# Peptides against a protein of PDB entry 3H8D: the designs that were tried, part 2

Target 1, 122 residues: chain A of PDB entry 3H8D
Amino acid sequence: DMKRQQRFFRIPFIRPADQYKDPQNKKKGWWYAHFDGPWIARQMELHPDKPPILLVAGKDDMEMCELNLEETGLTRKRGAEILPRQFEEIWERCGGIQYLQSAIESRQARPTYATAMLQNLL

## One batch from the design tools (peptide; made by RFdiffusion4, then SolubleMPNN)

Design b1_p8_2_s1 (from b1_p8_2, 3 letters changed)
Fold by OpenDDE base, seed 2:
Structure b1_p8_2_s1 (fold): chain B 122 residues (1-122), chain C 122 residues (1-122), chain A 8 residues (1-8)
Amino acid sequence: as target 1 above (122 residues)
Amino acid sequence: as target 1 above (122 residues)
Amino acid sequence: KLWDLLLA
């Protein structure tokens, strides 16, 4: 249902190995999530020292958030919610469009708002 | 420091793909964590349809919890905390002793309470 | 999973 609220979130993470390092050596990564209503549609992870990770519902369920949005507590974490474009800009830069398209074409992607929008774009 | 409090936690998870299935088809996995003081020392995941995942600090940092214990909220989730033996029993069954030993021998493991205990055992 | 903890 396209009536579902689309919400986007970003939170930083520090590699456990960097926990006790000086601040300059604690390289921050970034975790991003797109929730299509209560459930995650897309996820991505920016790392300081390895390629971005892109994940889409259906294809990557085992690697993605299994909790519904309310269970995540993200809606209650001040500063975690971001604008759609703040997610999409990173998604696009990381090759997310191609990734999702490939998942759709291979029939691995579960239909989501994201898949619908991509299918409208192409 | 061996004075650090050792705390153990377990939470169930459902594969996202099973979210909308009937209850009988929602196969539960189990996520386990050992925290050595504020930081994770060991993690494991039991899956209904694939091999267990074992993770140890230092070696598997990128796949493990990056949050300190307080940040996880696990201490506030009723029923999440388990006894040490409840973790260790599963850990042993899953081959965790061998896994951690190998990580120590390869110098991949970060020193933790878990590594110290294993070194005392062997 | 990292995100499991992020959700805490």
Scores: peptide ipSAE 0.185, ipTM 0.603, DockQ to the pose 0.608; fails the geometry check
Fold by OpenDDE base, seed 3:
Structure b1_p8_2_s1 (fold): chain B 122 residues (1-122), chain C 122 residues (1-122), chain A 8 residues (1-8)
Amino acid sequence: as target 1 above (122 residues)
Amino acid sequence: as target 1 above (122 residues)
Amino acid sequence: KLWDLLLA
């Protein structure tokens, strides 16, 4: 089958609770997304003062972006797109391999490029 | 099978004939590489005053980089690594699809990630 | 959802 284009994005965010605080008191987080073709496969959120949030398609659909890639406008946002490895390095450090593995084993993961990669690695 | 990591690089170059010319007379080219794991799969050279050079593993080994990815040091060169699409956009514009297709049909192409992608596209 | 703020 045709391999879909894998694309990765990162954008900074400020938590709603900090939105109207003074700049020095706005704690900056990072939002990451992996799109498998037009569909999101993985999402990740880094925070300065709490554990990383790891999300995988099928398991965490309600917590993940509902928009397809084109709808997000991420491809048109300057500086948003990142190298595949820039996503994977963080994903690995945050325990993403184990998180996705568990989702596959529990049959919660929707099949994506990410699940296929991990299944071949094991 | 395990999917190898696909990595893409771009570096500017000055032709040997222009190496010692005044800066205004040094015509800048661009060198592109696609590595399929540790091995080069595709190479491309853009010139200001001649047709692009397209090279594929198996067919053009003698003209392509002989070093594996680690030996090149490209991963350690600041600004050298590019997005997969940044390579593919140029590859497509230069007729890379047809070039690789012809190499596959003539049985000159060494099997790589690139050949597999094209074979699935056709 | 956090991404609502990001995409707004």
Scores: peptide ipSAE 0.144, ipTM 0.494, DockQ to the pose 0.847
Fold by OpenDDE base, seed 1:
Structure b1_p8_2_s1 (fold): chain B 122 residues (1-122), chain C 122 residues (1-122), chain A 8 residues (1-8)
Amino acid sequence: as target 1 above (122 residues)
Amino acid sequence: as target 1 above (122 residues)
Amino acid sequence: KLWDLLLA
């Protein structure tokens, strides 16, 4: 059957602590996701006041989106979908290559499109 | 969104070595699968001349079905879909509870409906 | 989870 579609999304978020503050005091974060078909392969969170959070399927399932792509409604949210490079550029800058590689080497990573691509790169 | 549907399937198979033998010499095996939504959670193979093969998501991904449920065409194969108990009865008899438990304890199991149910049982 | 706030 047809190859699983790779789709990437980004949405802004406001931290709970800043939720009721004035706009000038609301620090915006970014939530990123890579879906390999219906299920998430990678998740990334950019925060204003702490290091980025990198998550990969298999290793970090408890901290990642448990919904399938359709359940998230992301495909119906205007402006949420991004190009692959818009995800990958940030992923690379945040050390995502090293993070995923370590997950593979520790046998914690679930095989995904992301793991396959990394293994082709190395 | 809606809870992921749990669906179970069983199809017969003939070993490659028996494929061209007369019907009397074709030993039939059984291939079983549990799908948690679109992705496989458990796979099981009954063989006529060797122990059953038990496989769980996360641990055994390389040996399991890599297709999503729709890609398999199982939903369109008459007689392939079975009741949950038709899978679970065989799973239990083959030592599937112990196998999955060990995979959880070794941190090899990907979280699925199956892992959640087992943890509720114990 | 943080994504619950984002998605729900």
Scores: peptide ipSAE 0.148, ipTM 0.345, DockQ to the pose 0.821
Fold by OpenDDE base, seed 5:
Structure b1_p8_2_s1 (fold): chain B 122 residues (1-122), chain C 122 residues (1-122), chain A 8 residues (1-8)
Amino acid sequence: as target 1 above (122 residues)
Amino acid sequence: as target 1 above (122 residues)
Amino acid sequence: KLWDLLLA
């Protein structure tokens, strides 16, 4: 249902290898999520020293958030929610359009708001 | 410090793609973790329909639990903690010895209780 | 943070 609420979130993370280090050595990454209603549609992770990770529902389920939106507590986490464009700008910059397109073509992508929007774009 | 407490945990998970399905269609996987004191040393994931995932600290940090043991709440989750051998038996069956050995040889593995035990075994 | 959510 394309009428579902689209919500976007971003939270910082410290890599496990850095967690016990001094604060200056704790490099922050950023975890992004797009929820199409209660379920995640896209996920991406920005890292300080390696390429971003892009993930799409259906294809990358095992690497993505397994909780529904309510279960995550993200809606109650101050500063976690971001604007759609704040997600999309990074998604596009990281090659998300092509990544999702390929997932659609290979029939690996689960239909979501994201896949629908891409199909509108093309 | 090899004197750190070694604790092992196992929890079930339902794949994201299956979470909204009927109960009979929710195939359970199993998430395993070995904590060497407060920090994870090894992780593995058993899936109903694909090969297991093996992960070792240092090499696979980005794919492993980023929380310290206390932060996970695993110690307070009823039925989550398992015996060492309950972890090791699955680890060995899945080729964990060879996986960790390779990580040590490539200098990707962070020294942990697990690496030390393996070096004793060899 | 993902694992924090996973284990919640």
Scores: peptide ipSAE 0.156, ipTM 0.619, DockQ to the pose 0.158; fails the geometry check

Design b1_p8_2_s2 (from b1_p8_2 with E4D S8A)
Fold by OpenDDE base, seed 3:
Structure b1_p8_2_s2 (fold): chain B 122 residues (1-122), chain C 122 residues (1-122), chain A 8 residues (1-8)
Amino acid sequence: as target 1 above (122 residues)
Amino acid sequence: as target 1 above (122 residues)
Amino acid sequence: KLWDRLLA
């Protein structure tokens, strides 16, 4: 069987509290997603004034996107898809490797492409 | 061990015969490459007025890039790297699946990520 | 959820 396609996406967001502020006062965040085939494997949120939010499948399902990739429409959104490294670079900077590793060790992570790659690296 | 990173690149080119023509007479082509880790696996050239050129490792080594990925500098060239699907879409349109399949069947293709994916599909 | 608005 073919290996599942790994796809990565990024879209900007404005915090709810800033939505109705003047543009100069709307602090932009970034939402990132890694899909392992149709299913989300990792999610990440960059914020201008607080720590990044890192989420991994299994551990953080209640906080992650519940839509499969097709349902998100991300594949049809112009400029949303990013290169794998564009995700991984931010993931690494935010401590994503350690976060996922801890989720694996605590047996909270669902097996995904991401967990497999990490286990091969360790 | 970690799986080799699959990376794809595209750069425009002007045919040698058109290099010194006026801009309006310089027909642009496109050069594509798929690297399986450091080594090229597939190469493709789109031309404005002739059939595409498809090349696969093992079969077409003498016509393909001889530089490893690091040596090419493609990873450092702004705008050169493309999404996997951006390569595959063109590859498919140009008959790349059939081309690679024939190279495998004739035992001319070197085993790469590309050959493995195709063999999993068939 | 934040992504509800992002994906709307």
Scores: peptide ipSAE 0.144, ipTM 0.521, DockQ to the pose 0.882
Fold by OpenDDE base, seed 5:
Structure b1_p8_2_s2 (fold): chain B 122 residues (1-122), chain C 122 residues (1-122), chain A 8 residues (1-8)
Amino acid sequence: as target 1 above (122 residues)
Amino acid sequence: as target 1 above (122 residues)
Amino acid sequence: KLWDRLLA
């Protein structure tokens, strides 16, 4: 259902090992989520010292946020919500298009707004 | 410090995609954690339909529980705490010894009770 | 799960 609201979020995280270090020694990662209505469609994680993690619904459910959008509280977290393009730019740079495409082709991806948009792109 | 208490926990989880399915259609995974004192040393996840995930402190911090033991509330969750062997048996079966060994050899593992015990084994 | 704790 393309009528569902697409909402995007980004929150910083500190590595567990850095949690109690001095602020200057806390390397930040970034957690991103795309919600297609109440359900997550895509997730990605940027890290300061390792490759990005890309995750898509259906394929990577076990590694993705299990909470629905309302349960996350992200809509109530100041500064968490981002523009669609702020997500997509990173997604594209990280090879997200190819990642999702492969998931679709292997029949691992659950249909989402993201899969539909990719089909429009290809 | 080998004087730290070693505590082990296991909790079931349901895949996000199965969360709202009928109970019989909810395939359970299992989340395991080894805490060396307040800090996690090892984590693993058993899944019904994919390979187990093994994680060790230092190497996999970004994928591991970021909460200290008290913050998790696991000590207060009925049935969550398990015997050391209940963790180790699964860990060993999943290739955890080799996984941790490789992390040590590559200088990626943080020293923990687990690394020390492995050194005793080898 | 990890991210549930992060988001809580």
Scores: peptide ipSAE 0.156, ipTM 0.597, DockQ to the pose 0.235; fails the geometry check
Fold by OpenDDE base, seed 2:
Structure b1_p8_2_s2 (fold): chain B 122 residues (1-122), chain C 122 residues (1-122), chain A 8 residues (1-8)
Amino acid sequence: as target 1 above (122 residues)
Amino acid sequence: as target 1 above (122 residues)
Amino acid sequence: KLWDRLLA
């Protein structure tokens, strides 16, 4: 239920083509995940040279992390876990509210903590 | 150089929405990777309910595995490694030859073992 | 998937 633990994570990634480059030329992307209990609710990807990718459960399952939280090992990765606001700040900047809203309105979004919170807010 | 070890891997995935379902309702996808030495050259994703995703180095770096081979742990995952033909058979079925060819022609493909082989073939 | 390996 909505009393599931909400946990947020962020990990960097570097494009394969940049892996061998000097540090200044390794454009870092960021992968974000919001887990509503064991299952992902939202995913977000910041890229150095393309628009952010926003993904919400139900609508974007095929593009989102398919592992449950424990399977990801994120909880065991030092520095990966972030605070809710650290996720939400970026989510908002990337238009995540509107994206999720649209997914709800189109009946594509699976009910999650995120959908519930948005339905509270609007 | 082209004398790098070519290694191929396949791992299954299940959509998050299917994780809690009965086995028969857990539609399994497949993730394929071709590593040309330490770096990925081709990636392929089979989905139960959408077209296959084909990705080639250079063109699709932002959508492909960004980890080097050792970082993936694929070499340590029992049953993940597959034979070249096991990859190529699926690649061909999915139109991978044409996809890679188009990427080469558009000058988007990074030179890899795969591009070299195709340039041999055509 | 890509992100699975990132997380593993």
Scores: peptide ipSAE 0.169, ipTM 0.602, DockQ to the pose 0.397; fails the geometry check
Fold by OpenDDE base, seed 4:
Structure b1_p8_2_s2 (fold): chain B 122 residues (1-122), chain C 122 residues (1-122), chain A 8 residues (1-8)
Amino acid sequence: as target 1 above (122 residues)
Amino acid sequence: as target 1 above (122 residues)
Amino acid sequence: KLWDRLLA
């Protein structure tokens, strides 16, 4: 049901290669998640030295967070939750609309709030 | 220093696609980690429907756990820690020795306990 | 699981 709560999260990550470096030399990536109710609908990764990674439920399940929202502990992690627009802005800039659209067209995307919103946009 | 504590962990994961299925229909994958002191040295993923994924520090940093051991909470997760052999057995069967060896030869592997052990083996 | 750690 599309009445599920849509929640968005962002957390930084540091590459293992940079773990031994001084903080200023640790290039941070960013992990983004869109949860459609308890389950992830979209995931996005920003990296300092490689292209952004876009992932959508159904197509990219094995590369996405497999935990339900509660299991992630994200809701309890200070500063992790972000506004919808904070996710969408990056998603759009990274070509997320086209990515999800293609996943829908190829019948790889699982129906989620994100797929429904895309259909509303088009 | 190779005197760091070597700790090994294993946790199951369920594909997002299977999250809505009944438990018996949820195909579990397995995530394995070798921590060389506080930092991950090797990671391994067993999947029900794709080849095992092998990852080694230095080469595959951006695909591996970026948290230090304490940050993962693995040490506090009941049943997560496994014996070294429980990791190594799967690692060996999955071609991990060759994988790490190749990473060393290509100068992609970061020196870890795992790389040192491989040199001892050869 | 990587994500679990990121999320932990």
Scores: peptide ipSAE 0.174, ipTM 0.610, DockQ to the pose 0.373; fails the geometry check

Design b1_p8_2_s3 (from b1_p8_2, 3 letters changed)
Fold by OpenDDE base, seed 2:
Structure b1_p8_2_s3 (fold): chain B 122 residues (1-122), chain C 122 residues (1-122), chain A 8 residues (1-8)
Amino acid sequence: as target 1 above (122 residues)
Amino acid sequence: as target 1 above (122 residues)
Amino acid sequence: KLWDELLA
């Protein structure tokens, strides 16, 4: 059977309020994505001034990236792609396992590689 | 179903003849591995003085790393893990697609993630 | 904004 590639990306962002400030006064946030084939499975955002945001496919579709992987241009952005562990380490620290588990239990999660991996873990 | 993690590694080596030479006179080779879960699926070696070596599971088991992933310590070696594309780019340049295809056609290849991906490509 | 930066 066809296997979908699992690819992970991270890009920085500057909050709108800091856009025109001097570099040292710009607090950087981080946007993370896990793509299960062409479609996003998980999204995560680290912010300098608020709690992290966790999003999972099926539950949070309207808040997640709506573009497929190719449309994002992430595969062509230097330094954007990261290793699975680079995503998972942060995901775990931010409570991602519990978040995804709850989404599964409430029947909100769309089946993805991420949901399948949780079955391996539990 | 359970999904196996695909992980890729690269480490340098110095050929035995150069071991005691000055750094500038040590020609570095490169050892690559693709692990499909705990077991190696593909191995590749770049040498400074001879053609690259390509190895695939099932066909070349006796010439490949016999240790499972955890036994290798690669996951704990800083800088060893690489992105899929970092492996695949070299694999492709070295004729890996044709090599694996031939191993499949001769019924020497063990089914792996790598063999499955070839089906996606062809 | 994020995607505008990525797609530009």
Scores: peptide ipSAE 0.071, ipTM 0.534, DockQ to the pose 0.385
Fold by OpenDDE base, seed 1:
Structure b1_p8_2_s3 (fold): chain B 122 residues (1-122), chain C 122 residues (1-122), chain A 8 residues (1-8)
Amino acid sequence: as target 1 above (122 residues)
Amino acid sequence: as target 1 above (122 residues)
Amino acid sequence: KLWDELLA
């Protein structure tokens, strides 16, 4: 029985308010995702003009990617896949550890690779 | 973007206490599963000598199949796959509607095809 | 928009 592959992705996005602006005036955000096998475990968004958005499976399902990994096409988008540390470094800086921990403690988090790793860390 | 396939399975099991007994004295239980795409959404067990066990994703993750559908090998087990109604009929009779509804109301249920369908029913 | 782009 093969273990679920952990894969991480990042893609840029432009805010709706900047869509019509010249390239010089379009501020990019970054959309991050952690997939535990086919399903997303964590999502994170860096924005130019507001705090980061942190999302974890179980708690934030309504706001997270509802597609399986293959449906996203991320695996076929050149440059989208990132190393685990490229995700985790940002996650940590954004307060992701505390966020996920709180979700676990409140029993809102769905068990994922991320929840397991956090429990091993603590 | 293809919709997630809903697939249902049933396999018999023998209670641990009956494993060493003659076939005539082995009482079979039934293990049921609903997979919403690769991941299980509902699990149900019929037992010969105790009440049915009902399990829903999000709430009962620790007690449910942790494997994705392909890892289970169920798709390759002849006779394991069943029709939706073959699952739902038993689910309904076991009180599954109330069970899932309660899990939704308590915010313990992970959103699945099953939760969506229940909300459409009510 | 993001999902529209992913689905496209």
Scores: peptide ipSAE 0.075, ipTM 0.299, DockQ to the pose 0.331
Fold by OpenDDE base, seed 5:
Structure b1_p8_2_s3 (fold): chain B 122 residues (1-122), chain C 122 residues (1-122), chain A 8 residues (1-8)
Amino acid sequence: as target 1 above (122 residues)
Amino acid sequence: as target 1 above (122 residues)
Amino acid sequence: KLWDELLA
């Protein structure tokens, strides 16, 4: 069996409250996802006016994308797929290593590619 | 220690014999590389008028890129870096799985991320 | 709501 493919995605979003504002007043956020095979392993959201949101599988399932990768249509969306480092660099800057580590230590994290890589690092 | 980052690249090339021909007579080829950390693990070349060239570390070292990743400047070249699947899809279509497998079985392949993934599959 | 924006 081939190990699950790791795929990373990023899409912009506009806050609902800014939807109908003039372009200069629409502050852009960014939604990031890491899929470990068909299932999401990590999710991250950058916001223009609040701290980043970091989410990991097992701990944050109810707040994360509930769709499998095929259902998201992300693989069919031009420009959505990004390189691993384009995800990891932001993840690291947002404190993702500590966040995932804490989720593992508290036994809240589901095993994923992300947890395995972190365990290899620490 | 963090496991080595896997990075993939693609750049076009024009055959030396076609360098000075008119644009319509310049047939484009494609050079692909997989870097396992700083060192190349796999190389592939698509040609307009001959079979693909597949190369794997250990077996084909003398025919592969001799530069480490930093020396290549690929990470600084806009549009050169590609997604893993953009490499693997072509690799598979060109018979790369069989090629690497044969190199492993003949004890010619150097251990890389690519050899490890193949061993996981077969 | 995020996915609604993505589907648009």
Scores: peptide ipSAE 0.068, ipTM 0.552, DockQ to the pose 0.338
Fold by OpenDDE base, seed 4:
Structure b1_p8_2_s3 (fold): chain B 122 residues (1-122), chain C 122 residues (1-122), chain A 8 residues (1-8)
Amino acid sequence: as target 1 above (122 residues)
Amino acid sequence: as target 1 above (122 residues)
Amino acid sequence: KLWDELLA
């Protein structure tokens, strides 16, 4: 149902290998999530030293956050929630449209707000 | 269509009477808008010295922003866009749920994302 | 690990 609240989040992460290094040597990555109601619809990860990771529900479930939105605690984490465009801008730049489109065409993507919006766009 | 992008904005305003007063005497109000796609669905105004104003599409068209979202320039105004909850929290506190409900029951409210969400809530 | 930190 497209009536579900769409919420977007971003948090930094440090690579395990950098966890105990000096701050200057801790390269920050960024974890992004789009929740379609209680469940994640899209996820992406920006890394300082490797290509971005894009994930869509249905196709990439095993690699994505398995917790529902409430369980993540993201709604209670100060500064974690971002505007839709803050997610979409990065998503677009990372090739997310093409990625999701391919997932739909291959019948791998679970129907979400994101899939519906893409079909409306094209 | 519930597929339309929901966007929320907030900007301060100064009362005309205070426009040329010293800054300390310029009481700031706050203008809030919810756009359901290109068109405004809800509007509210917080005033320092009088009750909040709540407006819903269909009922209050003549008192609301008549410009479409693009025409407002709000999307290009730095810091104007806010998260849905930033709008909803104030809306709820101001009695917006009851206001919109009454507008629906009286057949005055135009169907919007907001009306649909309310009907889902109750 | 990320979620462990978030859940903690």
Scores: peptide ipSAE 0.070, ipTM 0.534, DockQ to the pose 0.384

